# Peptides against a protein of PDB entry 3B8E: the designs that were tried, part 195

Target 1, 230 residues: chain A of PDB entry 3B8E
Amino acid sequence: PFLIFIIANIPLPLGTVTILCIDLGTDMVPAISLAYEQAESDIMKRQPRNPKTDKLVNEQLISMAYGQIGMIQALGGFFTYFVILAENGFLPIHLLGLRVNWDDRWINDVEDSYGQQWTYEQRKIVEFTCHTPFFVTIVVVQWADLVICKTRRNSVFQQGMKNKILIFGLFEETALAAFLSYCPGMGVALRMYPLKPTWWFCAFPYSLLIFVYDEVRKLIIRRRPGGWVE

## One batch from the design tools (peptide; made by RFdiffusion4, then SolubleMPNN)

Design b1_p26_7_s1 (from b1_p26_7, 11 letters changed)
Fold by OpenDDE base, seed 1:
Structure b1_p26_7_s1 (fold): chain B 230 residues (1-230), chain A 26 residues (1-26)
Amino acid sequence: as target 1 above (230 residues)
Amino acid sequence: EEELEKLKEEEEKKKEEEEKKKLEEE
């Protein structure tokens, strides 16, 4: 989010407070839940990692985590952001370079894509209105991410959903996301304005995409062990 | 921040009224 904010000079899509809510709130319990996951059925048939040659974090893991899944997550968040801004008259192409004028308190006549003038206060309302749906989008795509992280090679359908702690984590992060989104005073405390229930659905295609992508990846790995996709 | 919250509530109410008006005109 922040890199695109700088490069494209767009209005801030996700606040620092909302990032902290992700990292400290919604990510911790799901991450801990993975420690309770059952070992894959073939784990004892795999050679142990060689500590001298095999890095714990390899290029494949970086490519998968940041280059693939992380990019799909970011695209989901930005999709939701662009939908909300477009519903408010700001088309994606008009947002490019707009940040300087957007953040200027003395400019009260920033035009949208339809020639409507926006005050600074109105612009900040719509900006903060994007933060909560972006956050919720990240949580919804994290459902898929958490589920795909259960296994390296086996399908989720082969592993099953037997980890009750992981299921609890999915409910906890969702409940926390709903609490942060709809609890009175969160707009003032966290700049997290309530989102329309319909905006939750903006994330679902991306959550499904992550799930399908990883299942296809795992299928390829099972069919072609030692490929570039592993 | 409280002023922004009030403005948000006013703008949401205005959007709901405009959406309702559009639905009554269709």
Scores: peptide ipSAE 0.017, ipTM 0.426, DockQ to the pose 0.040
Fold by OpenDDE base, seed 4:
Structure b1_p26_7_s1 (fold): chain B 230 residues (1-230), chain A 26 residues (1-26)
Amino acid sequence: as target 1 above (230 residues)
Amino acid sequence: EEELEKLKEEEEKKKEEEEKKKLEEE
């Protein structure tokens, strides 16, 4: 998110406070829940990692986590961001390079894609209106990410949903996201303005995409062991 | 409006702290 904010000079899609709420709030309990996951049925058939040659974090893991799944998550967040700004009169093409004028408090006549002028106050309300739906979008795609992280090679349908702590983590992160999104005073305290319930559904296609993508990946690994996809 | 004014004051303080930190690193 922040790299695209700098490179494209767009209005801030996700605030620092919302990032902290993700990292400390919604990610922590789900991540801990993975420690209680049952071992895969094939784990004892795998050769032990060579601690001298095999890195814990290899290029394949980085490519998968940051290059594939992380990119799909970011695309989901940006999709929600662009939809909200488009509903408020700012088309995606018009947002390119707009950051400088957007963040200038002395410019009160920033035009949208339809020639409507926006005060600094109105622009910041729209920006903060994007932060909460972006955050919620990340939580919804994290449901799929958490579920796919249960296994390296086995399908989720083979492993099942027996980890009660993981199920609790999914409910906790969702409840926390709902609390932060709808609790009175969160607009003041966290710059998280309330979102329309319809914005939760903007993330569902991306959550499904992550799940389907990983199940297809795991299917390829099972059919062609020793490929670059492992 | 009062909430937005408080938010502006916090953002200004944060910019002043970042500028002060840059001046301490030079």
Scores: peptide ipSAE 0.010, ipTM 0.332, DockQ to the pose 0.024; fails the geometry check
Fold by OpenDDE base, seed 2:
Structure b1_p26_7_s1 (fold): chain B 230 residues (1-230), chain A 26 residues (1-26)
Amino acid sequence: as target 1 above (230 residues)
Amino acid sequence: EEELEKLKEEEEKKKEEEEKKKLEEE
């Protein structure tokens, strides 16, 4: 998110407070829940990692986590951001380079894509209105990410949803996301304005995409072991 | 407006401190 904010010079899509709420709030319990996952049925058929040759974090894992799944997550967040700004009169093309004028408090006549003038205060309300939906989009996409992280090779349908702690983590992160989004005073305390319930649905296609993508990846690994996809 | 701006300057400073901490941990 922040790199695209700098490179595209767009209004801030995700605030620091919302990033901290992801990293310290919604990710902790789900991440811990993975420690209680049942071993894959084929784990004892795999050779142990050679600590001299095999890195714990390899290029394939970095490529998968940051280059593939992380990119789909970011695309989901940005999709929600662009939808909300478009609903408020700012089309994606008009946002390119707009940050300089957007963040200038002395400019009170920033035009939207329809020629409507926006005061600094109005612009900042719209910016903060984007932070919570972006956050919620990340949480909804994390549902799929958590589920796919249960296994390295086996399908989720083969492993099943037997980990009660993981199921609890999914409910906890969702409840926390709803609390942060709708609790009175969160707009003042965390700059998290309440979401329209419709904005939750913007994330669902990307959550489904991650799930389908990883199941296809795992299917390829099972059919062609030792490929670059592993 | 002034409260909104002070709150932004505090958020930018927190961002810079967190990025600095991440760079010191690498």
Scores: peptide ipSAE 0.009, ipTM 0.266, DockQ to the pose 0.018
Fold by OpenDDE base, seed 3:
Structure b1_p26_7_s1 (fold): chain B 230 residues (1-230), chain A 26 residues (1-26)
Amino acid sequence: as target 1 above (230 residues)
Amino acid sequence: EEELEKLKEEEEKKKEEEEKKKLEEE
């Protein structure tokens, strides 16, 4: 999100406080829950890694986490962001380079794609209205990300959902997301305005895409061990 | 921030009034 905000000079898609709520709120309990996951059925058939040659974070892990899954998550968030701004009169093409005038408090006549003028306050309402749906989109795609992280090679259907701490993490992150989205005063405290309940469903295609993509990847790894996908 | 919250509540009220008017015209 923040890299595209800088490169494209668009209005801020996700607030700094909202990013902290993701990193410290919704990610911690799910991440801890993975430590309680059962070992894969084939783990004893794998040789131990060599600590001197085998990196814990390898290029494959970086490619999967940042290059594949992280890109699908970012696309889901930006889709939600562009739809909300388009519904408020700002088409995606008009947002390019708009940040400088958008963030200027002295400019009260910023035109939308239809020639309507927007005050600084009105623009900030629309910006903060984007933060909550973007956040919720990230949480919904994180459900899929957490579930796929349970295993490296086995399908989720082979591993099952026996980890009660992981199930608790999914409920906790969802409850926290609902609290931050709908609790009175969160608009002032966190710049997170309440969203229409329908916006929760906008992330589901991306969550499903992540899940299907990883199950297909794992299927390929099981059928062709030592391939470029592993 | 309080002014921003008031403006949001005023916009929501205006939207609810417009939806009520549309339902009365059908």
Scores: peptide ipSAE 0.018, ipTM 0.438, DockQ to the pose 0.040

Design b1_p26_7_s2 (from b1_p26_7, 13 letters changed)
Fold by OpenDDE base, seed 2:
Structure b1_p26_7_s2 (fold): chain B 230 residues (1-230), chain A 26 residues (1-26)
Amino acid sequence: as target 1 above (230 residues)
Amino acid sequence: REEEERLREEEKREEEKKKKELEEKL
């Protein structure tokens, strides 16, 4: 996420503290759930015929799957960010290179895509308004990720939601997202302004996309065992 | 003008510091 911000020189979509809350708070429960499911999957796996190659393949596959899911997650966050900024008059094309003028406190006449002038304070309000939806989008996309990670080869529909740890993780992430989004003082402490309930729905297409992507991936793996998609 | 330039330089240094701290965390 931050690399795109640096490369595009766009206004900061997600505050540093919010990034830390994602990395430390949101990713921990998924990681524990995945570690538990890896242990359970490794118990259910017949002894790998070649433990070195099968371990290396499995590590590479996990890394690629996480990388791809993480990219879709980031795209979901950025989409929500661009939608909010576009609703406030800043089209995505206009945001390219705007960071320098956006972050300058002395420039109080930054024009939007419609020629409206924005003060520094107004720009920072819009920026901080994007932080919460970006975070919530990540959490909602992680719901799909957690559900996906439960099954390495089987469809989610085949194993069902029997893992209590997964369900707990989903509730914890949702509770954290709700707390950070609606708790008084989070706007000052974390620069996370309260989220309109409508913005929760902006993440759902990306959650669905991840779900469809994983089911398609698993379907390909089942049809072509030993393919590069594994 | 000199005070505005000084404040702009301090802000730029704080931004560069935050950028470095963030690059070190990535």
Scores: peptide ipSAE 0.000, ipTM 0.209, DockQ to the pose 0.019
Fold by OpenDDE base, seed 5:
Structure b1_p26_7_s2 (fold): chain B 230 residues (1-230), chain A 26 residues (1-26)
Amino acid sequence: as target 1 above (230 residues)
Amino acid sequence: REEEERLREEEKREEEKKKKELEEKL
């Protein structure tokens, strides 16, 4: 998120508070769940044929998978961000390079894609309105990630939702997202304005994409044991 | 000076109104 913000010079899609809520609230339980599930998974049961090479390859493959999932999460967040700004008159093309004027307190006449002028205060409300949906999008996409990470080789449909820690993590993330989105005073305290229920649905295509991606990856690994995707 | 202060207070009230209308639309 932050790299795209710098490169594209777009308004900030994710605030410091939302980053902290992700890192401390949503990522902690998933990380613990994944650590426990990796210990239970067949990865630990199979004696590595070559402990040095197989461990390094396995760490690289895990790192690549997490990197790819993280990219899909970021794309989902940015999609939600662009949809909200487009509904408020700012088309994605118009946002490119707009940051300098957007963040300037002295410019109260920033035009949207339709020629409507936006004051600094109005722009900041729209910016902060994007923070909650971006966070919620990450949480909804993390549901897919958590469910997927449970199994390295087996389909999610084969192993089911039997891990209590995973179910608890999904509930906690959802409860935190709902609390931050709808609790009175969060707009003032955390700069997280209320989320329209429709914005939760913006993340679902990306959650589905992660599920499809991982099922395809697992299918390839099952069909070609020892191939480039292992 | 009093007219400039009144005009600035009116502009500030219009900005606060536009802010509230935006918050209601969001």
Scores: peptide ipSAE 0.008, ipTM 0.302, DockQ to the pose 0.040
Fold by OpenDDE base, seed 1:
Structure b1_p26_7_s2 (fold): chain B 230 residues (1-230), chain A 26 residues (1-26)
Amino acid sequence: as target 1 above (230 residues)
Amino acid sequence: REEEERLREEEKREEEKKKKELEEKL
């Protein structure tokens, strides 16, 4: 997320508080999922011929998978950001390089893509309106990841404890997202304005994309057992 | 137990490092 923000010089899609909520709340579930996937990979390993190399290969594969999922999550967040700004008159192309003028408090006549002038206060309201949907998008995309993690493992019975932790994490993330989105005063306290219910749907295409990605990955693994995609 | 806690703390630190590297890439 930050690289795109720096490179594109766009208005800040995520506030510091939203970032902290992602890092502390949202990222716990992937970390737990990773820890359990590693632990199960270690249990499923018959005495590895070389424990160090085979562990390293699996850690790299897991790290790549999570890196790709994280990238898809970020793309989902940015999509939601661009949709919200576009609905408010700021097309994605117009946002490129706009940050300097956007963050300038003395410029109260920043034009949108339609020539509408925006005050600093109005711009900050629309910016902060993006923070909550971005966070919620990450949470909704993580639902797909959790469903994927649940479906990866044929042993529904061994999933029992893992499934409880994953469900708990999902509930915590969703509860946090709902609290931040709808609790009165969060707009003032955390700069997270209430989320329109329609914005939840912006995440669904990306949740579907993750689902399709994982099904394709599983299909490749099934067709080529022992390939680089394990 | 202390060695398991140390291993868990090292794993947590490696996860936090990988997180930071991921956040820097995003």
Scores: peptide ipSAE 0.000, ipTM 0.149, DockQ to the pose 0.009
Fold by OpenDDE base, seed 3:
Structure b1_p26_7_s2 (fold): chain B 230 residues (1-230), chain A 26 residues (1-26)
Amino acid sequence: as target 1 above (230 residues)
Amino acid sequence: REEEERLREEEKREEEKKKKELEEKL
């Protein structure tokens, strides 16, 4: 997210504090849950024949999976951001390079894609309106990621929702998202305005896409052990 | 001055209307 903000010079899609809340609040419990599940899986599996190479391969596979997942999360968040700005008159093409004028407090006549003038305060309201849906999109995508990461090779349907730590992580992320979205004062503290419940559903297609992608990937791995997709 | 006050009141009404439309679209 932040790299695209710097490169494209677009209005800030997600606040730095909100990014820290994601990294520290939403990613930590999932990471712990996965570490416990790996430890349980490794206890059940015979010692790797070569612990150095097999550990490196597993770390690379995990790193690639998290990198791909993080990219899809970012794409989902940016899609939501561009939809909200487009609904408010700012087409994605018009946002390119707009940050300098957008963040200037002295410019109160920034035109949208339709020639409508926006004051600094109006622009900041629209910007902060994007923060909450972007965050919620990331959380909803993370639900799919957590469910996916639970099973390296087996379908989620085969192992079931038995991991209490994973269920707790999903609940914590959802509770954090609800708290940041609806708690009074979060608009001032985190620059996150209240989200209509309908925007939670905008992320579901991306979560479904990730789920389908991973089930297909796992199906390919199961059918062709040692293929390029491992 | 009365025209500037009317224009400012119209701008405020348009800003409130845009805020309401934004709150309705949100």
Scores: peptide ipSAE 0.007, ipTM 0.325, DockQ to the pose 0.042; fails the geometry check

Design b1_p26_7_s3 (from b1_p26_7, 16 letters changed)
Fold by OpenDDE base, seed 1:
Order: sequence, then structure tokens, then C-alpha cells
Structure b1_p26_7_s3 (fold): chain B 230 residues (1-230), chain A 26 residues (1-26)
Amino acid sequence: as target 1 above (230 residues)
Amino acid sequence: KEEEEKLKKEEEEKKKLKKKLEELKK
């Protein structure tokens, strides 16, 4: 995610504080869920025939899967960001290279894609308007991740949502998202403006995409044990 | 012409993004 901002030189969709809130608030729950799944899987593991090689392969697979999921999360966040900016007159192509002028306090006439001039303050309001939807997008996508993480090989439909820890994690992330989005003073403290309820739904297709991706991945793994996707 | 082509491309991307957003809201 951060690399795309460096390469594209686009306005920052997330502040440092918001990133810290994601890292501390949202990433902990997946990590706990993963640690629990590892613990459950290690309890269920009959001794692997070759514990060193099978452990390394599984760790690589898990790492690649989470890396791919993280990329989809980033794409979801970026999509939400670009939609919000496009609704405010800044089209994605226009945002390329705009960051330098966007962050310049002395430039009060930055033009949007329609020739409308934006003051520094107006630009920063629009930028900060992206933070909350971006954060919420990440949280909603993480709901899918948490559900996916619970099932290494089986479909989510086969194992069900019986894990109380998963439900607790989903609730905690949602409560954090609601707190950061609607608590008074978050606009000043975290530069997160209140979210329109409609933006919660913007992330759902990315969550669905992650579900489909994971189910397809699991289906491939089940059909081709020892294939390139393992 | 380059600005018009850029604007047209940007409008097409906006239309695509809006359409995606509308499909997502449905």
C-alpha cells in the first residue's frame, strides 16, 4: 500500500495516526486469530511426516496467502479513496503527481479535474474525509479475512462460525470503526471525519472478492494436492 | 487536444468508478 503512494505521488489517504490505529486496533485481531488457529492446528496435527519441510511449506503458503489478502485489502482501500476523491472532482489520473502541490500550504489554487480551484484547507478536508472510509473499508475487508483465517482447508460453510473468538474479533473491529467514525473530536484528534453509512457498503464487494478468492484457492488446493498454489 | 483527451479519459474512469460504486451499493 505505502509503495503505491510513493510511486504514484498521490495525496495521502491515511494519516499516520490512522495507520497506527489500524496497526494497533485491526491487525491485532487477525494476529490473535492466526495464533489461535495455529495453536488449534498444532493440537490437531498428527506429527507431520517431515516436520521441518512441512512446517516451512505451510509457513510460506500462509505468508503468501496473507500477502495476497493484504494486497486485496489495499486495493479496496485505494478504490474507496479514488471514489471519494472522484466524487469531489479529483479524478484518479489527475491525482497522479498532485501530492507535491496538494501538500503545499502556499498553493491555494490547486485545480481539480473540472477546473475548480481548491484551497489548502479545502484539500485537507477532502483528504481527511478519505481517512474514515478507508479505515472502515479495511475493517470490513478484515471481516472476510478473519472468517477465511478460521478455515485453512475447509470451506467457511463447512466449519461454521462457531469460534467465539472470531465473533469477538469482528465485534471489536466494528466497535473500533464505529468509535473512530462517530465519536466527537475524532475529526480533530485523528483527522477522521464522520462516515456516511453508505460507505460501509462500499467495502462489501471486496470482502466478497476475498471470500471468493479464498474459496477458489482452497478448492484448487483440495483438487491438486501438491500443486503450484500450495 | 491532449487536455481534452486527458479529460475524456478521466471522465471515463470516473464513470467506471461511479458504476462500480453503484453496483457495490446495490
Scores: peptide ipSAE 0.000, ipTM 0.242, DockQ to the pose 0.020
Fold by OpenDDE base, seed 4:
Structure b1_p26_7_s3 (fold): chain B 230 residues (1-230), chain A 26 residues (1-26)
Amino acid sequence: as target 1 above (230 residues)
Amino acid sequence: KEEEEKLKKEEEEKKKLKKKLEELKK
């Protein structure tokens, strides 16, 4: 997310405090839950031919898979961001390079894609309106991520949802997202304005995309044992 | 300058957090 923000020079889609809430609030319980997950039966049954090389290769492959999932997660957040800004008159193309003028408090006539002028205060309201939906999108996408991360090769349908701690983590992060989205004062404290309930559904296509991606990946791994996708 | 320093601090915190997240994912 942050790299795209720097490269595209667009308005900040997610505040630092919101990122801290993701890392400390939403990722901690799931990470603990995965540490207590029973080792996948197919991972444990494979004897490494070379313990040093095969471990390094497996760590690299896992790192790439997590990197790809993280990119899909970021794309989900950015999609929600661009939809909100487009609904407020800022098309994605117009946002490119706009950051300098957007963050300038002395410029009160920044034009949108339709020629409407926006004051600094109005722009910051729209920016902060994006923070909550972006966060919620990340949480909803993480539901899929957490479910797929418990397995390397087996389908989620084959392994099942046996870890009650993981299920608890999913409810906890959802409750945190609801709290941050609807609790009074979050707009001032965290720069997260209240969210319309419809925005929760905006993330579901990306959650589905992650599930489809992971199931396809796992299907390829099952069909081509020892491939670079493993 | 203060906003640039805030942005740099936020970038450093994001880098530290990303590193921690990468370490936690290993």
Scores: peptide ipSAE 0.000, ipTM 0.199, DockQ to the pose 0.013
Fold by OpenDDE base, seed 2:
Structure b1_p26_7_s3 (fold): chain B 230 residues (1-230), chain A 26 residues (1-26)
Amino acid sequence: as target 1 above (230 residues)
Amino acid sequence: KEEEEKLKKEEEEKKKLKKKLEELKK
C-alpha cells in the first residue's frame, strides 16, 4: 500500500506513527488465524499429507490470502481518504503529483480542483483530518478479518459468534479506534483529529466485501479441496 | 529534499521499530 503513495505522489493520508500502529494491529489478525488453522487442522485429522510440503504450501496460501485482504483494507483506507479530500475540494486526479507543493511550507496558494487557494496550515489540517478516518476504516475492515480468522474452512454462520477470543479482539480493536479517534491530545501526538461518527460507516462496504470474499474463498476450498485457493 | 530526508528517516526509524517488535515477539 505505501508504494501507492510514492508512485502517485499524493499527500500523505496517514502519519508514520499511525501506520506503525496499523502494522502492529494487523499482525495480530494473521497470528490469530494461524492459531485457529492449527487447531482446525489438528481437529480435522487430515491424513498426513507430506507434512513438509503441505505446511509450506499452506503458509504460502495463508500469506497470499492475507496479502489480498490487506490490499482490500488499503483500498478502503484510500477510498475514505479520497472522499474526505474530495469533500474539501481536492478531486483524486488533482491530488496526483500534488505532494511536492502540498508539503512545501512556503507555498500558501495551492489550488484545489475548484480554484480555491489553500494555505500550508489549511492543507495540513485537512491532511490530519484524513488520518483518523483512514485508521478507523482499517479497524472496521479488521472486524471482518477477525470474524474471518475464526475458521479457515467453515462459514462464520456455521460456527456462530461464540468465540470469546474473537469477541475480545473485536472489542480491543474498537476500543483502540475510539481511544485514538476521541482521546484528547491525539491530534498533537498522532496527528489524528476527532472523527465524526458518520465516517465509521464509510468502511462498512469494504468490511462487507471482505466478508463476502472470504465466504466465497471458503466455499471454493470446500468444493475444491487441494486447490490453489487453500 | 528536506521533507524527503525526514520521510526517509521516519521510514528507517519505522524499520528499526518493526525489527525491535519482531525481536520482542520472539
Scores: peptide ipSAE 0.000, ipTM 0.215, DockQ to the pose 0.014
Fold by OpenDDE base, seed 3:
Structure b1_p26_7_s3 (fold): chain B 230 residues (1-230), chain A 26 residues (1-26)
Amino acid sequence: as target 1 above (230 residues)
Amino acid sequence: KEEEEKLKKEEEEKKKLKKKLEELKK
């Protein structure tokens, strides 16, 4: 998300708090899952297979999986951001390079795609209106990732503890999303305005897309064990 | 340079909030 914001010079799609919640949620759950997987692998690998090469391959596979998931999450969030801004009169093409004038407090006449002038305060309200839906989109996409992670692992016994940690992490993120979206004063304190319930449903197509993508990936892996998609 | 300074400030605020969130999770 942040890379596209820098490259495109668009208005900030995510607040610092939301970026942190995403980074903490999306990085801690994997890190905890990895730490438990390493601890369990060290218990089960009592036999002298070279632990450095297998750990490196597993860390690379996990890093690639999380990198791909993170990119799809970012795409879903950015789509939600562009839809909200378009509904408020700012087409995606008009947002390119607009950041400099958007963030300038002295410019109170920034025109939208329809020639409507926006004050600094009005622009910031619209920007902050995007933060909550973007965060919620990422949380809903992470639910699909949980289902994907649950279906990939063959060991039911190893799945139990890791699945509880993943479920707890997603529950924490969902509870945080609900708190930030609906708690009074969060608009002033965290720059997150109340979310319309309709925006929760806007993320479901992306969750479905990720689910379909992963099922196709699993199908390819099952048909060609040892292929480039592993 | 101003974008790099804004980015550094956002990363520092990000680090501070990450520490606060870690403290709240403890």
Scores: peptide ipSAE 0.000, ipTM 0.221, DockQ to the pose 0.014

